# Designs tried in a protein design run: peptides against a protein of PDB entry 5VVV. Part 150

Target 1, 276 residues: chain A of PDB entry 5VVV
Amino acid sequence: FLCGVVEGFYGRPWVMEQRKELFRRLQKWELNTYLYAPKDDYKHRMFWREMYSVEEAEQLMTLISAAREYEIEFIYAISPGLDITFSNPKEVSTLKRKLDQVSQFGCRSFALLFDDIDHNMCAADKEVFSSFAHAQVSITNEIYQYLGEPETFLFCPTEYCGTFCYPNVSQSPYLRTVGEKLLPGIEVLWTGPKVVSKEIPVESIEEVSKIIKRAPVIWDNIHANDYDQKRLFLGPYKGRSTELIPRLKGVLTNPNCEFEANYVAIHTLATWYKSN
Target 2, 276 residues: chain A of PDB entry 5VVV as posed
Amino acid sequence: FLCGVVEGFYGRPWVMEQRKELFRRLQKWELNTYLYAPKDDYKHRMFWREMYSVEEAEQLMTLISAAREYEIEFIYAISPGLDITFSNPKEVSTLKRKLDQVSQFGCRSFALLFDNIDHNMCAADKEVFSSFAHAQVSITNEIYQYLGEPETFLFCPTEYCGTFCYPNVSQSPYLRTVGEKLLPGIEVLWTGPKVVSKEIPVESIEEVSKIIKRAPVIWDNIHANDYDQKRLFLGPYKGRSTELIPRLKGVLTNPNCEFEANYVAIHTLATWYKSN

## One batch from the design tools (peptide; made by RFdiffusion4, then SolubleMPNN)

Design b2_p22_3_s2 (from b2_p22_3, 11 letters changed)
Fold by OpenDDE base, seed 5:
Structure b2_p22_3_s2 (fold): chain B 276 residues (1-276), chain A 22 residues (1-22)
Amino acid sequence: as target 1 above (276 residues)
Amino acid sequence: SKLEELYKKAKEAYKKAALEDL
């Protein structure tokens, strides 16, 4: 069971010292996972093709080493979906080279994120793939196999919540293709019925699990504030029955952008997880 | 750039969806 934090917000990423402090807190609270997915890291999303500099490499190596020291699984995410051409072998090779570099930093767990992108393929991809889901699954499976089938590999769908599913969760052709064609060792991220789910009913997890043919990992936006910088979410982790735990592969909270605001959010997630 | 426009459009779509959930 993956339990911890995703740094998955828009806005200024946390500094390395905040991330190390996070790992210390996660260990203290018996949480086990950190997902590196800061949307404003240029080399994560907008400039995903660009290799890390020597200085950036040293920082990431130090961060990954610190995660290991605190027994926190460091998952490196990349979000190529803004402008990737899935059918272009050069794009696939570029993605492979980027993940090879991160593997050299000592990273062993990875994620491919297709959140917050247009649900349309370019003309070249339409000639090769039957749907956007087929294109995403193809590259995800190829990368997963290329990396030697790592123990933890995550996929974030473009339809990552109930409100983004067309026509709905149980009938989504996109999620059906993901469920049928995504290799079984790849985990699927989900935010619940909504982008910011006040509640995640058990029945909603059973519904999505059926179509994706696996238990999801919750990317939990309950404490996310990147959509409204005038709000701080200081309340407890709530609106999730403990009956979800045996039906999930994990829960990763995407909390407030303000690092110091997240004590209650993360601590109460840990309390919830231990209440099994 | 075109890439910055795609990024901004996606970010605003996310923000809109997140605010509709409140």
Scores: peptide ipSAE 0.677, ipTM 0.957, DockQ to the pose 0.968
Fold by OpenDDE base, seed 4:
Structure b2_p22_3_s2 (fold): chain B 276 residues (1-276), chain A 22 residues (1-22)
Amino acid sequence: as target 1 above (276 residues)
Amino acid sequence: SKLEELYKKAKEAYKKAALEDL
């Protein structure tokens, strides 16, 4: 069971010292996972093709080493979906080389994120792939296999919540393709019925699990505030029955952008997780 | 740039969806 934090917000990424402090807190609270997915890391999303500099590499190596020191699984995410051409072998090879570089930093767990992108494929991809889901699954499977089938590999769908599913969760052709074609060792990220799910009913997890043919990892936006800088979510982790735990592969909270605001959010997630 | 426009459009779409969910 993956339990911890995803740094998955829009806005200023946490500094390395905040991330190290997070690892200390995660260990102390018996949480086990950090997903590196800061949307405003240019080399994570907009400039996903760009290799890390020597200085950036040293920072990431140090961060990954710190995660290991605190027994936290460091999952490196990349979000190529803004402008990748899935059918272009050069794009695939560029993605491979980027993940090879991160593997050299000592990273062993990875994620491909296709959240917050246009559903329209380019002309070249439409000639090769039957759908956007087929294109995403193809590259995800290829990368997963290329990396030697790492123990933890995550996929974030473009339809990552109930409200994004067309026509709905159980009938989504996109999620059906993901469920049927995504290799079984790849985990699927999900935010619940909504982008910001106040509640995640058990039935909603059973519904999505059926179509994706696996238990999801919750990307939990309950404490996310990157959509409204005037809000801070200081309340406890709530609206998730503990009956979800045996039905999930994990829960990763995407909390407030303000690192210091997240004590209650993360601590109460840990309490919830340990209450079984 | 075109890429910055795509990023901004996606970010605003996310923000809108997140706010509609509240």
Scores: peptide ipSAE 0.679, ipTM 0.957, DockQ to the pose 0.935
Fold by OpenDDE base, seed 3:
Structure b2_p22_3_s2 (fold): chain B 276 residues (1-276), chain A 22 residues (1-22)
Amino acid sequence: as target 1 above (276 residues)
Amino acid sequence: SKLEELYKKAKEAYKKAALEDL
């Protein structure tokens, strides 16, 4: 069971010292996972093709080593979906080389994220793939196999919540393709019925699990504030029954952008997880 | 740039969806 934090917000990324402090807190609270997915990191999303510099490599190696020291699984995410051509072998090879570099930093767990992108494939991809889901699954499976089938590999769908599913969760052709064609060792991220789910009913997890043919990992936006920085969510982790725990592969909270505001968010997630 | 426009459009779509959930 993956339980911890995703740094997955829009806005200023946390500094390396904040991330190390996070790992110490995660260990202390018996949480086990950190997902590196900062939306405003240029080499994560907009410039995903760009290799890390020597200085950036040293920082990432130090961060990955610190995660290991605190027994926290460091998952490196990349979000190529803004402008990737899925059918282009050069794009696939560029993605492979980027993940090879991160693997050389000592990273062993990875994620491919296709959240917050346009659903329209380019002309070249339409000639090769029958749908956007087929294109995403093809590259995800190829990368997963290329990396030697790592123990933890995550996929974030473009339809990552109930409100984004067309026509709905159980009838989505996109999620059906993901469930049928994504390799079984790849985990699927989900935010619940909504982008910011006040509640995640058990029945909603049973519905999505059926179509994706696996238990999801919750990307939990309950404490996210990047959509309205005038808000700070200081309340406890709530609206999730502990009956979800045996029905999930994990829960990763995407908390407030302000690192110092997240004590209650992360601590109450840990209490929830240990209450089962 | 075109890429920056795609990023901004996606971010605003996310923010709109997140605010509709509240």
Scores: peptide ipSAE 0.669, ipTM 0.956, DockQ to the pose 0.968
Fold by OpenDDE base, seed 1:
Structure b2_p22_3_s2 (fold): chain B 276 residues (1-276), chain A 22 residues (1-22)
Amino acid sequence: as target 1 above (276 residues)
Amino acid sequence: SKLEELYKKAKEAYKKAALEDL
């Protein structure tokens, strides 16, 4: 069971010292996972093709080593979906080289994220792939196999919540393609019925699990504030029954952008997890 | 740039959806 934090917000990424302090807190609270997915890291999303510099490499190696010291699984995410051409073998090769570099930093766990992108494929991809889901699954399976089938590999769908599914969760052709064709060792991220799910009913997890043919990992936006800079979420982790735990592969909270605000959010997630 | 426009469009779509959920 993956339980911890995803740094998955828009806005200023956390500094390396905040991330190290996070790992210390995660270990202390018996949490086990950190997903690196800061949307405003240029080499994660907008400039995903760009290799890390020597200085950036040293920082990432130090961060990954710190995660290992605190027994925290460090998952490196990349979000190529803004402008990747899935049918172009040069794009696939560029993605492979980027993940090879991160593997050399000592990273062993990875994620491909297709959240917050346009549902339209380019003309070249439409000639090769029968749908957007087929294109995403093809590259994800190829990368997963290329990396030697790592123990933890995550996929974030473009339809990552109930409100984004067309026509709905149980009838989505996109999620059906993901469930049928995504390799079984790849985990699927999900935010619940909504982008910001106040509640995640057990029945909603059973519905999505049926179509994706696996238990999801919750990307939990309950404490996310990147959508409204006037809000700060200081309340406890709530609206999730402990009956979800045996029906999930994990829970990763995407908390407030302000690192110092997240004590209650993360501590109460840990209390919830240990209550099962 | 075109890439910055795609990023901004996607970010605003996310923010809108997140606010409609509250």
Scores: peptide ipSAE 0.679, ipTM 0.957, DockQ to the pose 0.969

Design b2_p22_3_s3 (from b2_p22_3, 11 letters changed)
Fold by OpenDDE base, seed 5:
Structure b2_p22_3_s3 (fold): chain B 276 residues (1-276), chain A 22 residues (1-22)
Amino acid sequence: as target 1 above (276 residues)
Amino acid sequence: SALEEKYEKSKAAYKEAALKDL
């Protein structure tokens, strides 16, 4: 069961010292996972093709080593979906080389994120793939196999919540293709019925699990504030029955952008997880 | 740039969706 934090917000990423302090807190609270997915890291999303510099490599190696010291699984995410051409073997090879570099930093767990992108394939991809889901699954499976089928590999769908599913969760052709064609060792990220789910009913997890043919990992936006930085979510982790725990592969909270605001959010997630 | 416009459009769409959930 993956339980911890995703740094998955829009806005200023946390500094390396905040991330190390996070790992210390995660260990202290018996949480086990950190997902590196800061939207405003240029080499994660906008410039995903760009290799890390020597200085950036040293920082990431130090961060990954610190995660290991605190027994925290460091998952490196990449979000190529803004401008990748899935049918172009040069794009696939560029993605492979980027993940090879991160593997050399000592990373062993990875994520491919297709959140917050246009649902339209380019003309070249339409000639090769039957749908956007087929294109995403093809590259995800190829990368997963290329990396030697790592123990933890995550996929974030473009339809990552109930409100993004067309026509709905149980009838989504996109999620059906993901469930049928995504390799079984790849985990699927989900935010619940909504982008910011106040509640995640058990029935909603049973519905999505049936179509994706696996238990999801919750990307939990309950404490996310990047959509409205005038708000701080200082309340407890709530609106999730502990009956979800046996029906999930994990829960990763995407909390407030302000690192110092997240004590209650993360601590109460840990209490929730240990109450099962 | 066209890439920056895609990024900002994606960010705006996320924010709009997240705000509808409140």
Scores: peptide ipSAE 0.696, ipTM 0.960, DockQ to the pose 0.940
Fold by OpenDDE base, seed 3:
Structure b2_p22_3_s3 (fold): chain B 276 residues (1-276), chain A 22 residues (1-22)
Amino acid sequence: as target 1 above (276 residues)
Amino acid sequence: SALEEKYEKSKAAYKEAALKDL
């Protein structure tokens, strides 16, 4: 069971010292996972093709080593979906080389994220792939196999919540393709019924699990505030039954952008997880 | 740039969706 934090917000990324302090807190609270997915890291999303510099490499190696010291699984995410051409072998090779570099930093766990992108394929991809889901699954499976089938590999769908599913979760052709074609060792990220789910009913997890043919990992936006900087979510982790735990592969909270605001969010997630 | 415009558009769409769910 993956339980911890995703740094997955829009806005100023946490500094390396905040991330190390996070790992110490996660270990202390018996949490086990950190997903690196800061949307405003240019080399994560907008400039995903760019290799890390020597200085950035040293920082990431130090961060990955710190995660290991605190027994925290460091998952490196990349979000190529803004401008990747899925049918182009050079794009696939560029993605491979980027993940090879991160593997050399000592990273062993990875994520491919297709959240917050346009659903339209380019003309070249339409000639090769029958749908957007087929294109995403093809590259995800190829990368997963290329990396030697790592123990933890995550996929974030473009339809990552109930409100994004057309016509709904159980009838989505996109999620059906993901469930049928994504390799079984790849985990699927999900935010619940909504982008920011006040509640995640058990029945909603049973519905999505059936179509994706696996238990999801919850990307939990309950404490996210990047959508409204006038808000700060200092309340407890709530609206999730402990009956979800045996039905999930994990829960990763995407908390407030303000690192110091997240004590209650992360501590109450840990209490929830240990209450099963 | 066209890439920055795509990024800002996707960020705005996320924020709008998140706010509708409140």
Scores: peptide ipSAE 0.693, ipTM 0.960, DockQ to the pose 0.942; fails the geometry check
Fold by OpenDDE base, seed 1:
Structure b2_p22_3_s3 (fold): chain B 276 residues (1-276), chain A 22 residues (1-22)
Amino acid sequence: as target 1 above (276 residues)
Amino acid sequence: SALEEKYEKSKAAYKEAALKDL
């Protein structure tokens, strides 16, 4: 069971010392996972093709080593979906080389994210792939196999919540293709019925699990504030029954952008996870 | 740039969806 934090917000990323302090807190609270997915890291999303510099590589190696010291699984995410051409072998090879670089930093766990992108494929991809889901699954399976089938590999769908599913979760052709064609060792990220789910009912997890043919990992936006920086979410982790735990592969909270605001959010997630 | 416009459009769509959930 993956339990911890995703740094998955829009806005100023946390500094390396905040991330190391996070790992110490995660270990102390018996949480086990950190997902690196900051939207405003240019080399994560907008400039995903760009290799890390020597200085950035030293910082990431130090961060990954610190995660290992605190027994925290460091998952590196990349979000190529803004401008990748899925049918272009050069794009696939560029993605492979980027993940090879991160593997050299000592990273062993990875995520490929297709959240917050246009559903329209380019003309070249439409000639090769029957749908956007087929294009995403093809590259995801190829990357997963290329990396030697790592123990933890995550996929974020473009339809990552109930409100983004057309016509709905159980009838989505996109999620059906993901469930049928995504390799079984790849985990699927999900935010619940909504982008910011106040509640995640058990029945909603049973519905999505049936179509994706696996238990999801919750990307939990309950404490996310990147959509309104005038708000801070200081309340407890709530609206999730403990009956979800045997029906999930994990829970990763995407908390407030302000690192110092997240004590209650992360501590109450840890209390919820231990209340089994 | 066209890439920055895509990024800002996607960020705006996320924010609009998240705010509808409140």
Scores: peptide ipSAE 0.700, ipTM 0.961, DockQ to the pose 0.967
Fold by OpenDDE base, seed 4:
Formats: sequence, C-alpha cells, structure tokens
Structure b2_p22_3_s3 (fold): chain B 276 residues (1-276), chain A 22 residues (1-22)
Amino acid sequence: as target 1 above (276 residues)
Amino acid sequence: SALEEKYEKSKAAYKEAALKDL
C-alpha cells in the first residue's frame, strides 16, 4: 500500500530542504511514499525532453538518497503529454533517455502522467493509434518494459476523476482501453468522483476498479489549494472510509502549496491509514 | 510561446474544474 504525499500542484515547487523535512515527517508518521510531480518544474512538464544539468542532477541524487535514508519510496513522475508525439520514435527515445538519467540518480520508481492535457492527438498519432488512450497506453507499456518493469510504476489517466469520464466512469472508452491494455504491473492514479473529492465513496472505487481492472492509487486533492491561492486547507483528512484501504493500492495526498500548512493534512492521513 | 500558452490553458482548465467541483 503506497501512502504519503504527491508534490503534484501548480505553483512554486517545494525546495529540497522542505522535501527532506517531508521525508523525515513521513517516516516518523509511518508513511512510505513521495511522488515527485511538481507542475512548475519545467523539466517535469513543459520541457520534459530536457536532461537535467549537472547541478540539477546533484540535487535530485541528494533528494533520492535522502528519501532512501528515511525509507521513503521516491517515485519520479514525468508529464510529457503537453506536446509529445506518441508515434514519433524520437520522442519515445527522448523519454527513455530522460528516465535513464533519473535511474542513474538511484531512482527505481516512476510515473507517467497524462493529467491536464487535451484529448486531441496530432495527425501523425491519429494514423498510428485508434484513440488517445491507445497512444498513452502504448508509450506507457513501452517505457515500463524498457525500465525493466520496476516494482512501482504509476500512470495518471487524462480521465483521472469521475467528472472527467465520458460518458461516465463505467462506460468510458478511454478508461476501458486503459484497463484492457495497460500492463497489469502498472498502477493507475485516480482523484475520486471529482478533481477535488470531498468524499470518496466505496462504490465509486469499486466502479473505477472494475473498468481499469485494478485497485487505483488515490491522488488525493482534498487539501490541494493550487486552484485557489486564497484558500488554505488546514482541516483533517476526512470523507474517506477506512473500508477504502483494502480496495486501494495507495493514497498520495496532494496538499497545500504552502509546505508548512500540511502538518495536519499529512498527520491525519497517517492516522487514517494506521486505523485499519 | 505556444507551449507556454498550452501550459497556461491546461492549468486554467484544471483550476476551473477544481473550483466547479467545490
């Protein structure tokens, strides 16, 4: 069971010292996972093709080493979906080289994120792939196999919540393709019924699990504030039955952008997780 | 740039969706 934090928000990424402090807190609270997915890291999303500099590499190596020191699984995410051409072998090879570089930093767990992108494929991809889901699954499977089938590999769908599913969760052709064609060792990220789910009913997890043919990892936006910087979510982790725990592969909270605001959010997630 | 515009558009769409769900 993956339990911890995703740094998955829009806005100023946490500094390395905040991330190290997070790992210390996660270990202390018996949480086990950090997903590196900061939207405003240019080499994560907009400039996903760009290799890390020597200085950035040293920072990431130090961060990954710190995660290991605190027994926190460091998952490196990349979000190529803004401008990748899935059918282009050069794009695939560029993605491979980027993940090879991160593997050299001592990273062993990875994520491919296709959140917050347009569903429209380019003309070249439309000639090769039957749908956007087929393109995403193809590259995800290829990368997963290329990396030697790492123990933890995550996929974030473009339809990552109930409100994004067309026509709905159980009938989504996109999620059906993901469920049928994504390799079984790849985990699927999900935010619940909504982008920001006040509640995640058990039945909603059973519905999505059926179509994706696996238990999801919750990307939990309950404490996310990147959509409204005038809000700060200081309340406890709530609206999730502990009956979800045996039905999930994990829960990763995507909390407030303000690092120090997240004490209650993360601590109460840990209390919730340990209550089952 | 066209990439920056695409990023900001995606970010705006996320924010709109997140706010609509509240």
Scores: peptide ipSAE 0.698, ipTM 0.961, DockQ to the pose 0.927

Design b2_p22_3_s4 (from b2_p22_3, 10 letters changed)
Fold by OpenDDE base, seed 3:
Structure b2_p22_3_s4 (fold): chain B 276 residues (1-276), chain A 22 residues (1-22)
Amino acid sequence: as target 1 above (276 residues)
Amino acid sequence: SELEEKYKKSKEKYKEAALKDL
C-alpha cells in the first residue's frame, strides 16, 4: 500500500530542504511514499525533453538518497502530454533517455502523467492510434517495459476523476481502453468522483476499479489549494472510510503549496491509514 | 511561447474543474 505525499500542485515547488524534512516526517509517521510531480518543475512538464544539468542532477541524486535514508519510496513523475507526438519514435526515445538519466540518479520508481491535457491527437498520431487512450497506453507500456518493469510504476489518466469521464466512469471508452490495454503491473492514479473530492465513497472506488481492472492509487486533492490562492486547507484528512484501504493500492495526498501548512494534512492521513 | 500557452491552458482547465467541484 503506497501512503504518503504527491508534490503535484501548480505553484512554486518545494525546496530540497523542505523535501528532506518531508521524508523525515513521512518516516516518523510510518508513511512510505513520495511522488515527485511538481507542475512548475520545467523539466517535469513544459520542458520534459530537457535533460537535467550537472547541478540539477546532483540535487536530484541527493534528494533520492535522502528518501532512501528515510525509507521513503521516491517516485519520479514526468508529464510529457502537453506536446508529445506519441507516434514519433524520436519522442519515445527522448522520454527513454530522460528516464534513463533519472534512473542513473538511483531512482527505481516512476510515473507517467497525462493529467490536465487536451484529448486532441495530432494528424500523425491519428494515423497510428485509434484513440488518445491507445496512444497513452502504448507509450506507457513501452516505457514500463523499457525500464525493466519497475515494482512501482504509476499512470495518471486524462480522465483522472468521475467528472472527467465521458459519458461516465463505468461507460468511459477512454478508461475501458486503459483498463484493457495498460499492463497489469502499472498502477492508475485517481482523484475520486471529483478533482477535489470532499468524499470518496466505497462504491465509487468499486466502479472505477471495475473499468480500470485494478485498485487505484488515490491522488488526493482534499488539501490542495493551488486552484485558489485564497484558500488554505488546515483540516484533517476526512470523507474517506477506512473501508477504502483494502480497495486501494495507495493514497498520496497532494497538499497545500505552502509546505509549512501541511502538518495536519499529512499527520491525519497517517492516522487514517493506521486506523485500519 | 506556444508551450507556455499550453501550460497556462492546462493549469486553468484544472483550476476551473477544481472550483466547480467545491
Scores: peptide ipSAE 0.685, ipTM 0.958, DockQ to the pose 0.946
Fold by OpenDDE base, seed 1:
Structure b2_p22_3_s4 (fold): chain B 276 residues (1-276), chain A 22 residues (1-22)
Amino acid sequence: as target 1 above (276 residues)
Amino acid sequence: SELEEKYKKSKEKYKEAALKDL
């Protein structure tokens, strides 16, 4: 069971010392996972093709080593979906080289994210792939196999919550293609019925699990504030039954942008996880 | 740039959805 934090917000990324302090807190609270997905890291999303510099490489190697010291699984995410051409072998090879560089930093766990992108393929991809889901699954399976089938590999769908599914969760052709064609060792990220789910009912997890043919990992936006800088979410982790734990592969909380605001959010997630 | 406009559009799409969930 993956339990911990995703740094997955839009806004100023946490500094390396905050991330090391997070790992110390995660270990102390018997949490086990950190997902590196800061949307304003240019080499994660906008400039995903760009290799890390020598200085950035040294910082990431130090961060991955610190995660290992605290027995925290470091998952590196990349979000190529803004402008990737899925049918272009040069794009696939560029993605491979980027993940090879991160593998050299000592990273062993990875994520491909297709969140918050347009559902339309370019003309070249439409000639090769039957749908947008087929294009995403094709590259994800190829990358997963190329990396030697890592123990932890995550996929974030473009339909990552109930409100984004067309026509709905159980009838989505996109999620059906993901469930049928995504390799079984690849985990699927999900935010619940909504982007910001106040509650995640057990029945809603049973519905999505049926179509994706696996238990999801929850990307939990309950404490996310990157959509409204005038709000801070200081309340406890709530609106999730402990009956979800045996029905999930994990829970990763995407908390407030302000690192110092997240003590209650992360501590109460840990209490919830240990109550099972 | 076109890429910066795609990024802004993606961010605003997320924010609009998240604000509707409140």
Scores: peptide ipSAE 0.701, ipTM 0.964, DockQ to the pose 0.970
Fold by OpenDDE base, seed 4:
Structure b2_p22_3_s4 (fold): chain B 276 residues (1-276), chain A 22 residues (1-22)
Amino acid sequence: as target 1 above (276 residues)
Amino acid sequence: SELEEKYKKSKEKYKEAALKDL
């Protein structure tokens, strides 16, 4: 069970010292996972093709080493979906080289994120792939296999919540393709019925699990504030039955952008997780 | 740039959805 934090918000990424402090807190609270997915890291999303500089590499190596020191699984995410051409072997090779670099930093766990992108493929991809889901699954499977089938590999679908599913979760052709074609060792990220799910009913997890043919990892936006920086979510982790735990592969909270605001969010997630 | 516009559009799509779901 993956339980911890995703740094997955829009806005200023946490500094390395905050991330190290997070790892100390995660270990102390018996949480086990950090997903590196800061949307405003240019080399994560906008400039996903760009290799890390020597200085950035040293920082990431240090961060990954710190995660290991605190027994926290460091998952490196990349979000190529803004402008990748899935059918272009050069793009696939560029993605491979980027993940090879991160693998050299000692990273062993990875994620491919296709969140918040347009569903439209370019003309070249339409000639090769039957759908956007087929394109995403193809590259995800290829990368997963290329990396030697790492123990933890995550996929974030473009339809990552109930409100993004067309026509709905159980009938989504996109999620059907993901469920049928995504290799079984690849985990699927999900935010619940909504982008920000106040509640995640058990039935909603059973519904998505059926179509994706696996238990999801919850990317939990309950404490996310990047959509409204005038708000801070200081409340406890709530609206999730502990009955979800046996039905999930994990829960990763995407909390407030303000690192210092997240004590209650993360601590109460840990309490929730340990209550089962 | 076109890429910055895509990024902004992505961010606003998320924000709109997140706010709508509140």
Scores: peptide ipSAE 0.687, ipTM 0.957, DockQ to the pose 0.946
Fold by OpenDDE base, seed 5:
Structure b2_p22_3_s4 (fold): chain B 276 residues (1-276), chain A 22 residues (1-22)
Amino acid sequence: as target 1 above (276 residues)
Amino acid sequence: SELEEKYKKSKEKYKEAALKDL
């Protein structure tokens, strides 16, 4: 069971000292996972093709080493979906080389994210792939196998919540393709019925699990505030029955942008996880 | 750039969806 934090918000990424402090807190609270997915890291999303500099490499190596010191699984995410051509072997090779670089930093766990992108393929991809889901699954499976089938590999679908599913969760052709074609060792990220789910009913997890043919990992936006900088979410982790725990592969909270605001959010997630 | 515009639109789409449910 993956339980911890995703740094997955839009806004200024946390500094390395905040991330190290997070790892200390995660260990202290018997949480086990950190997903590196900061939207405003240019080499994560906008400039995903660009290799890390020597200085950036040193920082990432130090961060990955710190995660290991605190027994926290460091998952490196990349979000190529803004402008990747899935059918282009050069794009696939560029993605491989980027993940090879991160593997050299000592990273062993990875994620491919296709969140917050349009469902439209370019002309070249439409000639090769039957749908956007087929294109995403093809590259994800190829990268997973290329990396030697890592123990932890995550996929974030473009339809990552109930409100993004067309026509709905149980009838989504996109999620059906993901469920049928994504290799069984790859985990699927999900935010619940909504982008920000106040509640995640058990029935909603049973519905999505059936179509994706696996238990999801919750990317939990309950404490996310990057959509409204005038709000801070200081309340407890709530609206999730402990009956979800045996039906999930994990829960990763995407909390407030303000690192200092997240004590209650993360601590109450840990309490929730231990209550099962 | 076109890429910066795609990024902005993606961020706006996320924000709109997140706010609609509050």
Scores: peptide ipSAE 0.679, ipTM 0.956, DockQ to the pose 0.937

